Peptides against a protein of PDB entry 7Q4I. Designs and how they scored, part 225

Target 1, 281 residues: chain A of PDB entry 7Q4I
Amino acid sequence: HENSTIAERLYSEVRVLCWIMTNPSNHQKKARHVKRTWGKRCNKLIFMSSAKDDELDAVALPVGEGRNNLWGKTKEAYKYIYEHHINDADWFLKADDDTYTIVENMRYMLYPYSPETPVYFGCKFKPYVKQGYMSGGAGYVLSREAVRRFVVEALPNPKLCKSDNSGAEDVEIGKCLQNVNVLAGDSRDSNGRGRFFPFVPEHHLIPSHTDKKFWYWQYIFYKTDEGLDCCSDNAISFHYVSPNQMYVLDYLIYHLRPYGIINTPDALPNKLAVGELMPEI

## One batch from the design tools (peptide; made by RFdiffusion4, then SolubleMPNN)

Design b2_p29_3_s2 (from b2_p29_3, 14 letters changed)
Fold by OpenDDE base, seed 5:
Structure b2_p29_3_s2 (fold): chain B 281 residues (1-281), chain A 29 residues (1-29)
Amino acid sequence: as target 1 above (281 residues)
Amino acid sequence: EEEKKKKEELEKLEKQREEFDKKLEEERD
């Protein structure tokens, strides 16, 4: 028997809309598996595509297909969310159709923050954007206020936000958000461990003699170690997760239990005021 | 010159990131 009382509380108090970046070719191959696994734990789940799919709950955005249009999709996705769903949630997660997310851990991270605080979280990268930007693949979550500022203040102004659909999606949104004073939050836990991961767990957990020249080590905003100390016990996301691995992760995280081991959750932190961030670690 | 070198290095890293992403995407399909 499992006690989910705290998780249920957070489900109601920290409402998350998850939008999934996908395309028509991935509706059946990838997106449906998100819907059948971690996506069901979002308060609202929407698939952003170029074609409508009523079974999937996919929205047809007015964008072309291809990697060169990812920034265009992101802009249109958030426009759609702002127009139709801005009051349906407090937080708005972008994920790919190969991102796996432990939504409860995200709610725990977000709990102290006001959704009226202009902030967003993810795996923070240091290039291109002074305050950093969040890795697209690891997924990133915007507060309601961040979405408002992005859509209402940034997108309509070519000086603040790139009007063209070209560019790296995560970099471009990061630039736009910085320009409207949306803060790039620190998603690390109290031990300084990351929560959003741009790769599969294996790549983070297994110490490899990774070349220090590997791009990831040059991109990460916060220094992290490989191995067991790489990742928070309350990790939120992993990227490049295959459909089969999503079911495996879902089983391992939510079903498989070591008999006789009871994990007691830590107490919830105090809520922050609007505009307040957690102290630096 | 230092800014140019930093830019070139960043461009190289970005290409590596993009190539890595493409490779992993192809491996999952």
Scores: peptide ipSAE 0.384, ipTM 0.863, DockQ to the pose 0.828; fails the geometry check
Fold by OpenDDE base, seed 1:
Structure b2_p29_3_s2 (fold): chain B 281 residues (1-281), chain A 29 residues (1-29)
Amino acid sequence: as target 1 above (281 residues)
Amino acid sequence: EEEKKKKEELEKLEKQREEFDKKLEEERD
């Protein structure tokens, strides 16, 4: 008895390819649970690994495993997407195998933007990159034009993009994207609340006695409050989500309903021209 | 000197981020 008409419209108009960063040891432990939960709501879902897995739809990239190879894996993943899948979607989401994503909320955020606008979204961090960069763990989404610029313009030029595979993956892609004039968008809602989160909901919702010296408070690009005002009602992602928590979140978000409460969605905003961004709040 | 101090502070924060990520990965395995 659910009316999904607007969600179905956005599914067709805002096509999302999701690629999941994983490794062979996590195919069964983590990645398959992404496929069974939120990943099924992507228009296309690909797992980027070092080994092929036909059951998972995993691609074997020509990279080694380990943290020192995450940047290498990201470069090869986007090269693979550009070669095989650049026309299969309008937007290209990177997520980890422990990231949970509400894809409908992402489509809502992306709806006004042209895929030909060189832009990407996520949880914006301020260090290292002047315009900021997006947290790797929270997941980040590139427009089709952003992918093109990254693969065609940035990657082939060692002056624009780091040629070796070392470094923090999210920082390195952020540097490359800035160097080809891909804009780091603002993913906050109209109330200034975040949509992409680098931790589990509990860490954002519950005022933790986090020391003000905790790295996160120094990294966030936009000021955020702790507690109930931390998070958009249209939140997109959370990180460090266990396989069990993915199923719980799927149930809570898509199945559990408070009887007698009807949520009316806000009207869709007007579409932006190519190169136009929503005003920052 | 101020740029050097900022760099050193950022390196400490980055190390903290990496250690935090490792810890949480290990706790989930």
Scores: peptide ipSAE 0.372, ipTM 0.856, DockQ to the pose 0.801; fails the geometry check
Fold by OpenDDE base, seed 3:
Structure b2_p29_3_s2 (fold): chain B 281 residues (1-281), chain A 29 residues (1-29)
Amino acid sequence: as target 1 above (281 residues)
Amino acid sequence: EEEKKKKEELEKLEKQREEFDKKLEEERD
């Protein structure tokens, strides 16, 4: 028997709406496996597509398909959320249909923050945006206030937010959010370890003699190490996770336990006031 | 000249990111 008392408390106090970026060709191939694994741990789960799927709970957004329309889809997704679901959650996670998320670890990270604080979290990248932006593939989570500012203040103003649907989705939302003073938070744990990851666990955990010229090392906002020290014990997300790997991760994280090892959760931190952030490490 | 070099470097990095993403998508299909 698992003691889930703290997780249950956080489920009620840190409500998360997860929206999944998908397309009609991936409803059966990828998206359904999100729904059957980590997506069930969200307070609300919505799939954002170009076609409706009642079995998946997919919404048909008025956007075209293809990589060049991802920014357009993100804008329409958040408009939809603001119109229909802004009060259904405190935090709003974007993930891809090949992102795996440990929602409990995300709730733990978010617990001290007010949803009225204009902040968002993810894997922070340094290019193009002064404060940084969050990697699209690793997933990123906006506070309710961040969503409000994005939809109400940024999107209607072409000077603050790109009206064209072209461009890198994660960069463009990052620019928009900066322009409305939504803070790019630090998602690292108290040891300075990352929580949101733009690759599969294997790519982060195995020290690769990757060339220092590899794009990722030039993009990462915070210095990170490879190997076992790369990742928080409370890691939140991984990207490029296959459907089969989602089930493996679900089993390993939620079911497989080493006998005789009892984990005691750390105490919850004190709640921050509106507008306050945790000190940077 | 330094700004031009920085832009060119960033364009190369972005191309590498895009190529990497495409490769990983193709491997999963």
Scores: peptide ipSAE 0.378, ipTM 0.860, DockQ to the pose 0.772
Fold by OpenDDE base, seed 4:
Structure b2_p29_3_s2 (fold): chain B 281 residues (1-281), chain A 29 residues (1-29)
Amino acid sequence: as target 1 above (281 residues)
Amino acid sequence: EEEKKKKEELEKLEKQREEFDKKLEEERD
């Protein structure tokens, strides 16, 4: 017997629109597997592409394909969301078509925050942006107010937001959001463990998997350890997840249970006022 | 000079990030 009462409550109270960065060549190869796994747990799921696909629920954005157009696609995706879906959710997650997300854990993290607070969460990186920016691959989630500020205040102003479609999409949105006073939140749990991960679990969980000179250790905003203490028990996302691994993760997280171990969920924190953040850990 | 060195270091790290991203995307496809 599953008791999903609290998850159902959070599903209704913390509404998440997930948009997936994809392209026409990946609709069947990758994106459909997101739809068949973790994407079904979003309140709304949209695939942002250059071609329409009614089976996938893919939107054709007015942008070209290729790595040099990812920033352009991100801008057009959020414009589309603002125009058509800004009231359909409270929070707006960007993920890649090879990102896996535990949406319930994201709702748990977001629960205390007002969607009218100008904030966004993800795996925070320190370069280029003073307050930090969120790793694109790990996925990042904007509040409704953050989306409004991004689309209405930042995008129309070339001084605040890059008009060209070139550049690293995660860095560029991070610059734009900082320029309109959207706060780069801390997504760590109460133990200081990360929740958004730019790699697969193996790369985070295995000690000394990477050299200390590895770029990631220079990019992370918050100090993190390797091994089992790297990651929250309420982890939200992993990147570079193959289609097959999405089904494995779905099984492991939602179906596989160790007999005789009963999980008791932590109590929900108190809700914060508009503009209020959780204390830094 | 210190700012220049920091910029050059960051450019090297960004290149590593990009190369890593390409590699892992190819491995997971």
Scores: peptide ipSAE 0.384, ipTM 0.864, DockQ to the pose 0.903

Design b2_p29_3_s3 (from b2_p29_3, 14 letters changed)
Fold by OpenDDE base, seed 1:
Structure b2_p29_3_s3 (fold): chain B 281 residues (1-281), chain A 29 residues (1-29)
Amino acid sequence: as target 1 above (281 residues)
Amino acid sequence: EEEEKKKKELEELEEQRKKFDEEMEKKID
């Protein structure tokens, strides 16, 4: 027996539309496993592809496939969301078909923020964009106002947003969002621990003899340590999660319990005003 | 010259990131 009263409250008060970046070759291989695991905890789940799939609930966007078209797909995905779904949620998560997300932890992070605040969250990287940008693989979440500004103000203006479909999708959306004054939020917990992760838990938890020259250490916006202190107890996402590992994570997080240990959740913070952010750590 | 050097270094890092992503995706496949 579990008490989910707070989680149920947040499900209603912090509505999340999750859109999954996928392609036709991954519908059965990867995307269906997202739908069968963490994706079922979104208020709305949409798969963005180049082909329609009624079993998956995949949308065929007018884009080509391949890494060089990811930016084009992201633009069309948010255009589609704005046209059809902008009032169906308060927050709009992009994830890959190999990203695992603990949606309840994301709702907890987002709870104090107004969806009318122009803000987005994820794993913040420092290159190319002054305020930083969010890693595509770790997933990133836009407020409703951020989506509006992106689609209505940024996309129609080639000076604010790249018109072609080339480039790294996460960098390009980061540039566009900065140009319309959407803030790159801090997703770290009160202890300064990250919540969005661009790798599997193993790569973050185990101190690897990773060379200091590894690109990740040059990309992270905030200083982070390896080991047990790397990750929030309320971590939100991990990347490069295999289909099999998604089911393992679902079991470990939602079903497996150490007998006799009961965690009492922290009290919810006060809600912020429109335009207000949590204080910096 | 220093700006060009920094730009080149960043381009190399971005290429490493892309290569890493491709390698990791192949491991999941």
Scores: peptide ipSAE 0.590, ipTM 0.932, DockQ to the pose 0.899
Fold by OpenDDE base, seed 5:
Structure b2_p29_3_s3 (fold): chain B 281 residues (1-281), chain A 29 residues (1-29)
Amino acid sequence: as target 1 above (281 residues)
Amino acid sequence: EEEEKKKKELEELEEQRKKFDEEMEKKID
């Protein structure tokens, strides 16, 4: 009953390698459920861990476990990707093992961009990095050129990229990427609605009387509307999604249909030239 | 002084973010 022709086209034209930040303790608890849900819609799916797991397709990176090693793991993950997989995709998504991603919506967002454009997308935060940086939890996607610049130009240079493994992972990669002129893209849709979300849908959709002092409101680069207008109809990611919720989301997004409602996809935008970004919204 | 104040405020926000992340992860487990 579904026509997936456009989705199939985008699957071929906008190739995405998804790497999942995980650890050995989460292989069965979390990562496996990513593999069984949204991760199967990536062109390539790799789990970045400290231990190898052939069933999961987990890679053992030469890093320790714990939050203090997340930046180290990210650096090693992208080194691994660059060495082994840089030509396997056009775009390279980092996600956590509790991130849920609608890969088709990401492909739609990425479609106009050249993978040779040094750009990355995600939930843009304003602190620490002048152009902004992408929230680690919401997941962020680098172009092939961005990965190249990160690994080849940034990582080897301590002046451009932090050599130690400490610091907030998302901030540190954001600094590195800025230093090599990788652009922090705008992931908002044509209505100015966000696509990458650092929380579960509930936290974004329900106007919480959250104190304006809540860190998130101070971190967001773009002002977002509260409530139902917070989120794009083509939302890409949510964070803090439990394993069970991943299956629920998979069902709701890909299986559950209101009878008699047919969604017609928007026309694909024109492709941009290398180095060109979408105009400001 | 203003820069130091802003730095301190940002450090406090980052700590809040970190704590929030830790709390949310515990809720998923």
Scores: peptide ipSAE 0.582, ipTM 0.930, DockQ to the pose 0.900
Fold by OpenDDE base, seed 4:
Structure b2_p29_3_s3 (fold): chain B 281 residues (1-281), chain A 29 residues (1-29)
Amino acid sequence: as target 1 above (281 residues)
Amino acid sequence: EEEEKKKKELEELEEQRKKFDEEMEKKID
């Protein structure tokens, strides 16, 4: 017996458009599995590609393929969203075709925020951008106002946003968003635990899985510990999730239940005013 | 000089990040 009443409420009140970064070679290999797993829990799911795929609901953006074009694809994706879908959702998630997202946990995090607040969330990194930027792999979510500012204010101005398609897409969007006063939010839970993860759960949950010299420890904006205390019980995303692992995660999260253990959801927080953020921990 | 050192260190870290990403993608494929 499942009670999804609160999840259903959040589905209606915290509308999320998920756009998936993909390419034609990954439509069947990766993107299809997103559609068949966590992507079905988005209010709207769009695959951003260079080729149209009606079965996948993929959009052909006017960009080339390859890593050097990811920034170009991100710009065109948000332009497309703004033009066609800006009113279809309140929040706009970018994820990769190997990112797994627990959309209900994202809605829970986003619930208090106004979509008219210029804010975005993800795994915050500290380099290059003063306020930080969100890791591309972990996925990041923009408010409707953040999308508006990005597309209308930042993109048309080469002084605010890089006009060429080169560079790390997550860094470049982070620079653009900062330049239009979109705030890099804190996605940590009330215990200071992260919610967006640029790796698979195993890499975060196992202490000393990586060397202390590992780049990630120099990139994280907020201090985090390894082990079980690394991750929120309401974690939102993981990266480098294989298609098979997506189905495993779907099973573990949504189907597998320990008998006799019932989780009662916490009460929803109060709504914030426009421009108001939750206190940082 | 300190800024140049920090810049170089960051460039090295970004290269490590990129290499790691490439390696992880290959493991998924």
Scores: peptide ipSAE 0.584, ipTM 0.932, DockQ to the pose 0.897
Fold by OpenDDE base, seed 3:
Structure b2_p29_3_s3 (fold): chain B 281 residues (1-281), chain A 29 residues (1-29)
Amino acid sequence: as target 1 above (281 residues)
Amino acid sequence: EEEEKKKKELEELEEQRKKFDEEMEKKID
């Protein structure tokens, strides 16, 4: 009933490995539902845990569990990817087991970029890192070159990358990536609308008179509007998505169609040379 | 003094972010 020719082309040309941050207690509760929904649209899907699960395709990383070990788990996850999977994809997405991702929209955003460009994308935050860093919960995607620089150049050097496993995971990887000249890209669309979101759609779409003192408004790197204009029509991710909401989103995005409305996709942009970025808006 | 004040404000914001994340995770469970 649908024409997926362009999506199929991008699936082949913009290969994405998705790794999911999870733990043994969440394998059945959360991670399984990622695998059954949006995770099936990745070229490769790996669950990074502390315990192996053959049904889930979970990898047991040599890390402890708990919030204080998330940075340690991220370091070990990317080491594992570099060792086993660096050539299996062009782009490497980190997501949580409660992150929902529209992988086709991510491929569209990534299409013009070379995977040999040292760049990563996500919801950019401004604190702690001069160029900004990407929100951990919204998910972030590294180019193949960014992964190489992170694992080979940053991680082995305590001056470039924190050796301890403590700290905010997203801040610490952001510091490491900046120190090896991996660029914090602009993931906004041509209208300046965000694509990666650290909350559920409801929290972004509904104009709440949120207190201007709410941490998010102090963290967001790019000024964003609230309401319907907050979010790109080609949005990529949302965070704090329950297992049930993942199935709802899958239905709404991929199955539910308004009869008589035919969407014509925009033309693909020209590919950029290695090291080139799209102009900032 | 101004740098110390900014640092303290940022630490408070990071604590708010952490608490928010913990609260949201509990709502999903």
Scores: peptide ipSAE 0.589, ipTM 0.932, DockQ to the pose 0.867

Design b2_p29_3_s4 (from b2_p29_3, 14 letters changed)
Fold by OpenDDE base, seed 3:
Structure b2_p29_3_s4 (fold): chain B 281 residues (1-281), chain A 29 residues (1-29)
Amino acid sequence: as target 1 above (281 residues)
Amino acid sequence: KKKEEEEKKLKELEEQRKKFDEELEKERD
């Protein structure tokens, strides 16, 4: 028997709406496996597509398909959320249909923050945006106030937010959010370890003598180590996770336990006031 | 000159990121 009392408390106090970026060709191949694994731990789960799928709970957004339309889809997704679901959650996660998320760890990270604080979290990258932006593939989570500012203040103003649907989705939302004073938060744990990851666990956990010229090392906002010290014990997300790997991760994280090892959860931190952030490490 | 070199470097990194993403998508299909 698992003691889930704290997780249940956080489920009620830190409500998360997860929206999944997908397309009609991936409904059966990828998206359904998100729904059958980590997506069931969201307070609300919505798949954002170009076609409706009642079995998946997919919404047909008025956008075209293809990589060049991802920014357009993100804008329409958040407009849809603001119109229909802004009060259904406190936090709003974007993930891809090949992102795996440990929602409980995300709730733990978010617990001290007010949803009325204009902030968002993810794997922070440094190019193009002064405060940084969050990697699209690792997933990123906006506060309710961040969603409001994005949809109400940024999107209607071409000077603040790109009206064209072209461009890198994660960069463009990052620019828009900065322009409306939504803060790019630090998602690292108290040891300075990352929580959102733009690759599979294997790529982060195995020390690769990757060339320091590898794009990721030039993009990452915070210095990170490779190997076991790369990742928080409370890691939140991984990207490029295959459907089969989602089930493996679900088993390993939620079912497999070493006998005789009892984990005691850390105490919850104090709640922050509106507009306050945790100190940077 | 320094700004042009930085812009060139950034474009090269963007191309690397794009190729990496394309390769991983092909492996998963």
Scores: peptide ipSAE 0.407, ipTM 0.863, DockQ to the pose 0.770; fails the geometry check
Fold by OpenDDE base, seed 4:
Formats: C-alpha cells, sequence, structure tokens
Structure b2_p29_3_s4 (fold): chain B 281 residues (1-281), chain A 29 residues (1-29)
C-alpha cells in the first residue's frame, strides 16, 4: 500500500509546469520518454521545439535549431508560457530532454516559497553572474513572478537581456534574471546537500570520479563533496540521463522498495512571506 | 594582469565544460 496523501497535497498546492527543451529529431528519440516517465508527474508538461507535434504536446517556437539557438529557444519558450500558461502553474521548470526530475522532491523544496517571490532554483554556478546562475542541464525552476519579470521587464530591454540568440542559455537567462532582481535561490537541503545535479547520479556518488581540476568543481557556487554525502535524499534532478535510464530511475524511485523499511516524510516547513527566502545553510 | 589570468582560466574551464558535454552527448546517442 502506498500512502501518497502528502504528495497529492503538494501536487495541488505547488503546481509545476515543466517545459522540455527539445528538437524535432529528438521528439521520438528522447522527449517521448520524458513524457512516459517523470514528465507525467508535472501539473503541465510542454515540449518546446521548432516543430509542432500533437502526440508529444510539442510547440513550434519561432526559432531555428542548433546549439547556437538554445538561448533563443529559452526566450521564446518563456514568452509562450507567459502568454498562454502563466496562471496554469506556480512554478516553471526548464529541463532538457535528457534530464530526469523527481517532481515531488521539487515540490517539497518549493513548498515554503511564494510563487510571487522573484526567485529561481537549480544547480547554482558561480562564473559570469555575481549572484550565480543555474546550470541548464540540471534544470532550473522559476517562480511565476520570476517568469513575469523575465518576460515583461528583462526581454524587452537589450541592456538587461541579450537580444540575439547566441550564448550559453543558462548564463544568459541568469544575467537577465539578475538584472531584474530575480534571486538565485539555494536549493540545498537542511544538511547542505545539493538537489539539482548537472550529471548522472554515478558521476556525483562515486568518490574521486573526477579530478579536482575538473571544471565542475570550479563552477559550483556552493562547496559540495563527492560520494553519498554529495546528494540530498530529496534530490530533484540529474542530467545526461538516457531514455533507458529514465525508465530505470522511474522503477527505482517509484516502485522498488526494500521490504521492512518504512519511510516517514519530514514535516512540511512553515510557509514564507512574499519576498522571504529560507535561511542560508 | 590578475583579471586577464582569471579570464584566461575561465575560458579554459568553458572549453572543458563544452568538451565534456559533447563527449557525453556522443555516448548517449
Amino acid sequence: as target 1 above (281 residues)
Amino acid sequence: KKKEEEEKKLKELEEQRKKFDEELEKERD
């Protein structure tokens, strides 16, 4: 017997629209597997592409394909969301078509925050942006107010937000959001463990998997350790997840249970006022 | 000089990140 009462409550109280960055060549190869796994746990799921696909629920954005257009696609995606879906959710997650997300853990992290607080969460990187920016691959989630500020205040102003479609999408949105006073939140749990991960679990969980000179250790905003202490028990996302691994993760997280071990969920924290953040750890 | 060295280091890290992403994309495809 599963007791999903608290998860159902959070599904209703912490509404998440997930938009997936994809392209026409990946609709069947990658995106459909997101839809068949973790994407079904979003309150709304939209695939942002250059071609419409009614089976996938893909939107054709007015942008070209290729790595140099990812920033353009991100801008158009959030414009589309703001125009059509801003009231359909409280929080707006960007993920790639090879990102896996535990949406319940994201709702748990987001629960205390007001969607009217200008904040966004993800795996925070330190370069280029003073407050940091969120890794694109790990996925990042904007509050409704953050989306409003991004689309209404930042995008129309070339001084605040890059008008051309070039550049790293995660860095560029991070610059834009900082320029409109959207806060780069801390997504770590109460033990200081990360929740959003720009790699597969194996790359984070295995001690000394990478050299200390590895770029990631220079990019991370918060100091993190390797091994089992790297990652929250309430981890939210992993990147570079193959379609097959999405089904494996879905099974391991939602179906596989060690007999005789009963999980008791932590109590929900108190809700914060508008503009209030959780204390830094 | 310090700023130039920091900018150079950052460019090197960006190249490493890009290469890493490209390698992992190839492994998954």
Scores: peptide ipSAE 0.416, ipTM 0.868, DockQ to the pose 0.845; fails the geometry check
Fold by OpenDDE base, seed 1:
Structure b2_p29_3_s4 (fold): chain B 281 residues (1-281), chain A 29 residues (1-29)
Amino acid sequence: as target 1 above (281 residues)
Amino acid sequence: KKKEEEEKKLKELEEQRKKFDEELEKERD
């Protein structure tokens, strides 16, 4: 009895390839639960690993495992996508195997943008990169043009992109993207509320007595409020989501309904020209 | 001096972020 007409339209017009950062030890523990929940709503879903897994649709990238290789894995993942899948989607989402994503909300955010605009979105952090960079854990999404610039222009040039595999993955890709004029977009809604979150919903929704010295408050690019005003009604992602929580979120978001409450979606915005961004709030 | 202090503060924050991530990974395993 649900009317999914607009969601179906966006599924066709805003094609998303989701690639999941994982490792062989997490294929069964974490990654398969992404595939069984939110990952099924991507137009294409690929798991990037160091070992092949045909049941999971995991790709064995030529990288080692461990935190010191995350940047290497990201570089190889986007090289693989560019070589095999660049025309399979308009937008390319990186997520971790413990990130939960509401793909329909991401399509809504992306709808006005051209895939030929060199832009990417996520939870924007301010350190190290002048325009900011997107938090790795919250997930981030590149336009097709952003992927092209990253792989073709940035990666081959050691002056533009770090050649070794060390460093913070999200910082390093952020530096590379800035160096090829890929814009760090604003993912906030019209009320200035965030859409990509580097923690579980509880950590954002519940005013934690977080010390103002907590790293997150120093990292966020845009000021955010704590409590109910922290998060967009069209939130896109949360991080540190356990496998069990993924199923709970799937049920709460897609199945549980308060009887007699009908949500009418806002009208879609006008499409932007190539290179045009929505005004920052 | 100001730049050095800012760099030191940023390193401390990065260490805090790394530690936080490591702790949460352990709790999820």
Scores: peptide ipSAE 0.411, ipTM 0.863, DockQ to the pose 0.777; fails the geometry check
Fold by OpenDDE base, seed 5:
Parts: structure tokens; sequence; C-alpha cells
Structure b2_p29_3_s4 (fold): chain B 281 residues (1-281), chain A 29 residues (1-29)
């Protein structure tokens, strides 16, 4: 028997709307598997597409398909969320249809923060944006205030936010958010371990003689090591997760238990004031 | 010169990131 009392509390107190970036060709191939696994643990789950799918709960955004339109989709997705769902959650997660997310761990990270704090979290990258930006593939989560600022203040102003749909999605939203004073938060745990990961667990956990020239090591905002110390025990997301791997992860995380080992959760931290961030590690 | 070198390096890294994403996407299909 499992005690989920704290998780249930956080489910109610830290409401998360998850929107999934997808396309019509991936509705059945990828997106439905998100819905059947980790997506069910969101307070609200929406699939952002170019075609409507009532079975999936997919929304048809007024955007074209293709990688060159990802920024366009993100802008339209957040417009849609702001118009229809801004009060349905406190936090708004973007994920890809091949991102796996442990939503409970995200709620734990977010718990001390006010949703009225203009902040967002993810795997922070250092290029292009002074404060950094969050990797698109690892998923990133905006506070309600961050969404408001993005949609109301940034998007309508071409000086603050790119009006065309070109560019890297994660970079462009990062620029826009910085321009409206949305803070790029630190998602690391108290031990300085990352929580959002732009690759599958295998790529992070297995010490490989990775070439220091590998782009990822040049992009990461916070230094991290490979191996067992790479990742928080409360990791939030992984990217490039196949549909089959989603079910495996779901089983491993939520069902498989080592008999006789009881994990007691840490106490919840104190809540922060509006505009306050956790101290630097 | 330093800015140009940094810009060139960043462009190369961006291309590597893009290629990596494209390769992994193909492997998952």
Amino acid sequence: as target 1 above (281 residues)
Amino acid sequence: KKKEEEEKKLKELEEQRKKFDEELEKERD
C-alpha cells in the first residue's frame, strides 16, 4: 500500500496545466502515450496541434506544420492558454510529445514559489539570453504571472518579442520572457543537482568519456557532472523518450518498488513571498 | 575578432544541437 497524502496535497495546492507540443502525425504515435502515462498526473492536459482531436484533447492552433513553426505554435499555445485556461492552473508546463515528466517532483520544486512571481523553470541554457533560457525539449514551466506577461506584455510588442514564427522556440520565448522581467529560475535541488533533462536518463546517468566539445556542455548554464550525481533524486523531466519508454518509466517510477525500502519524503519548504526566489546554492 | 570567433563558435554549436535533435528524432520514428 502506498501513502500518497503529500502528493495529493500538492496536486491541489500546486496546480499544473501541461500543454504538449505535437502535430497530427504524432497524435496516435506519440501524444496518446503521453496521455496514457505521465500526462494523467497533470491537473489539466492539453495537446497543442494544427488539427483538432477530441479523443486526444488536441487543439488546432492557427499555425502551419514543420520545425520552422515551433515558435509560432508556442506563441499560439500560450495565447490559447491565457484566453481559456489562465485560471485553471498555477503553473503552465510546456513539454514535447516525447518528453516524460514526473509531475509530483515538479510540484515539489514549485511549492515554495508564488504563481504570481514572474518566473519560469527548466533546463537552463546560457547562450543568446543573458539570464539564460530553458531547453525546449526538457520542458519548461511558467508561473501564471509569467504567462500573463508573455501573452499580454511581450507578444504584442515586436520590440520585446519576435513577431515572425522563425527561430528556435526555446531561445525566442527565453528572449521574450527576459524582456518582460520574467526570471529564469534555478531548478536544481538543494544539492545542486539538475531536475530537467534534455535527454533520456541513459545519456545523463552513464558516465561516458563525453567530448567536452559536445554542445550540451557548452550550453548548460549550471555545471553538472555525468553519472549518479548528474540528476536529482527528485528529477522532473527527460527528453527523447519513446512511447514504449514512457510506459517503462511509468512502471518503474510509480509501480515497481523494492520490497522493504520505505522512502520518507522531506518536509515541505517554507513558502516564498511574491517575487522571492530560493537562495542561490 | 573575439566577437566574431564567439559568434562562429556559437553557430557551430547550434548546428551540432540541430543535427543531434534531427538524428534522435529519426531514431524514434
Scores: peptide ipSAE 0.406, ipTM 0.864, DockQ to the pose 0.831; fails the geometry check

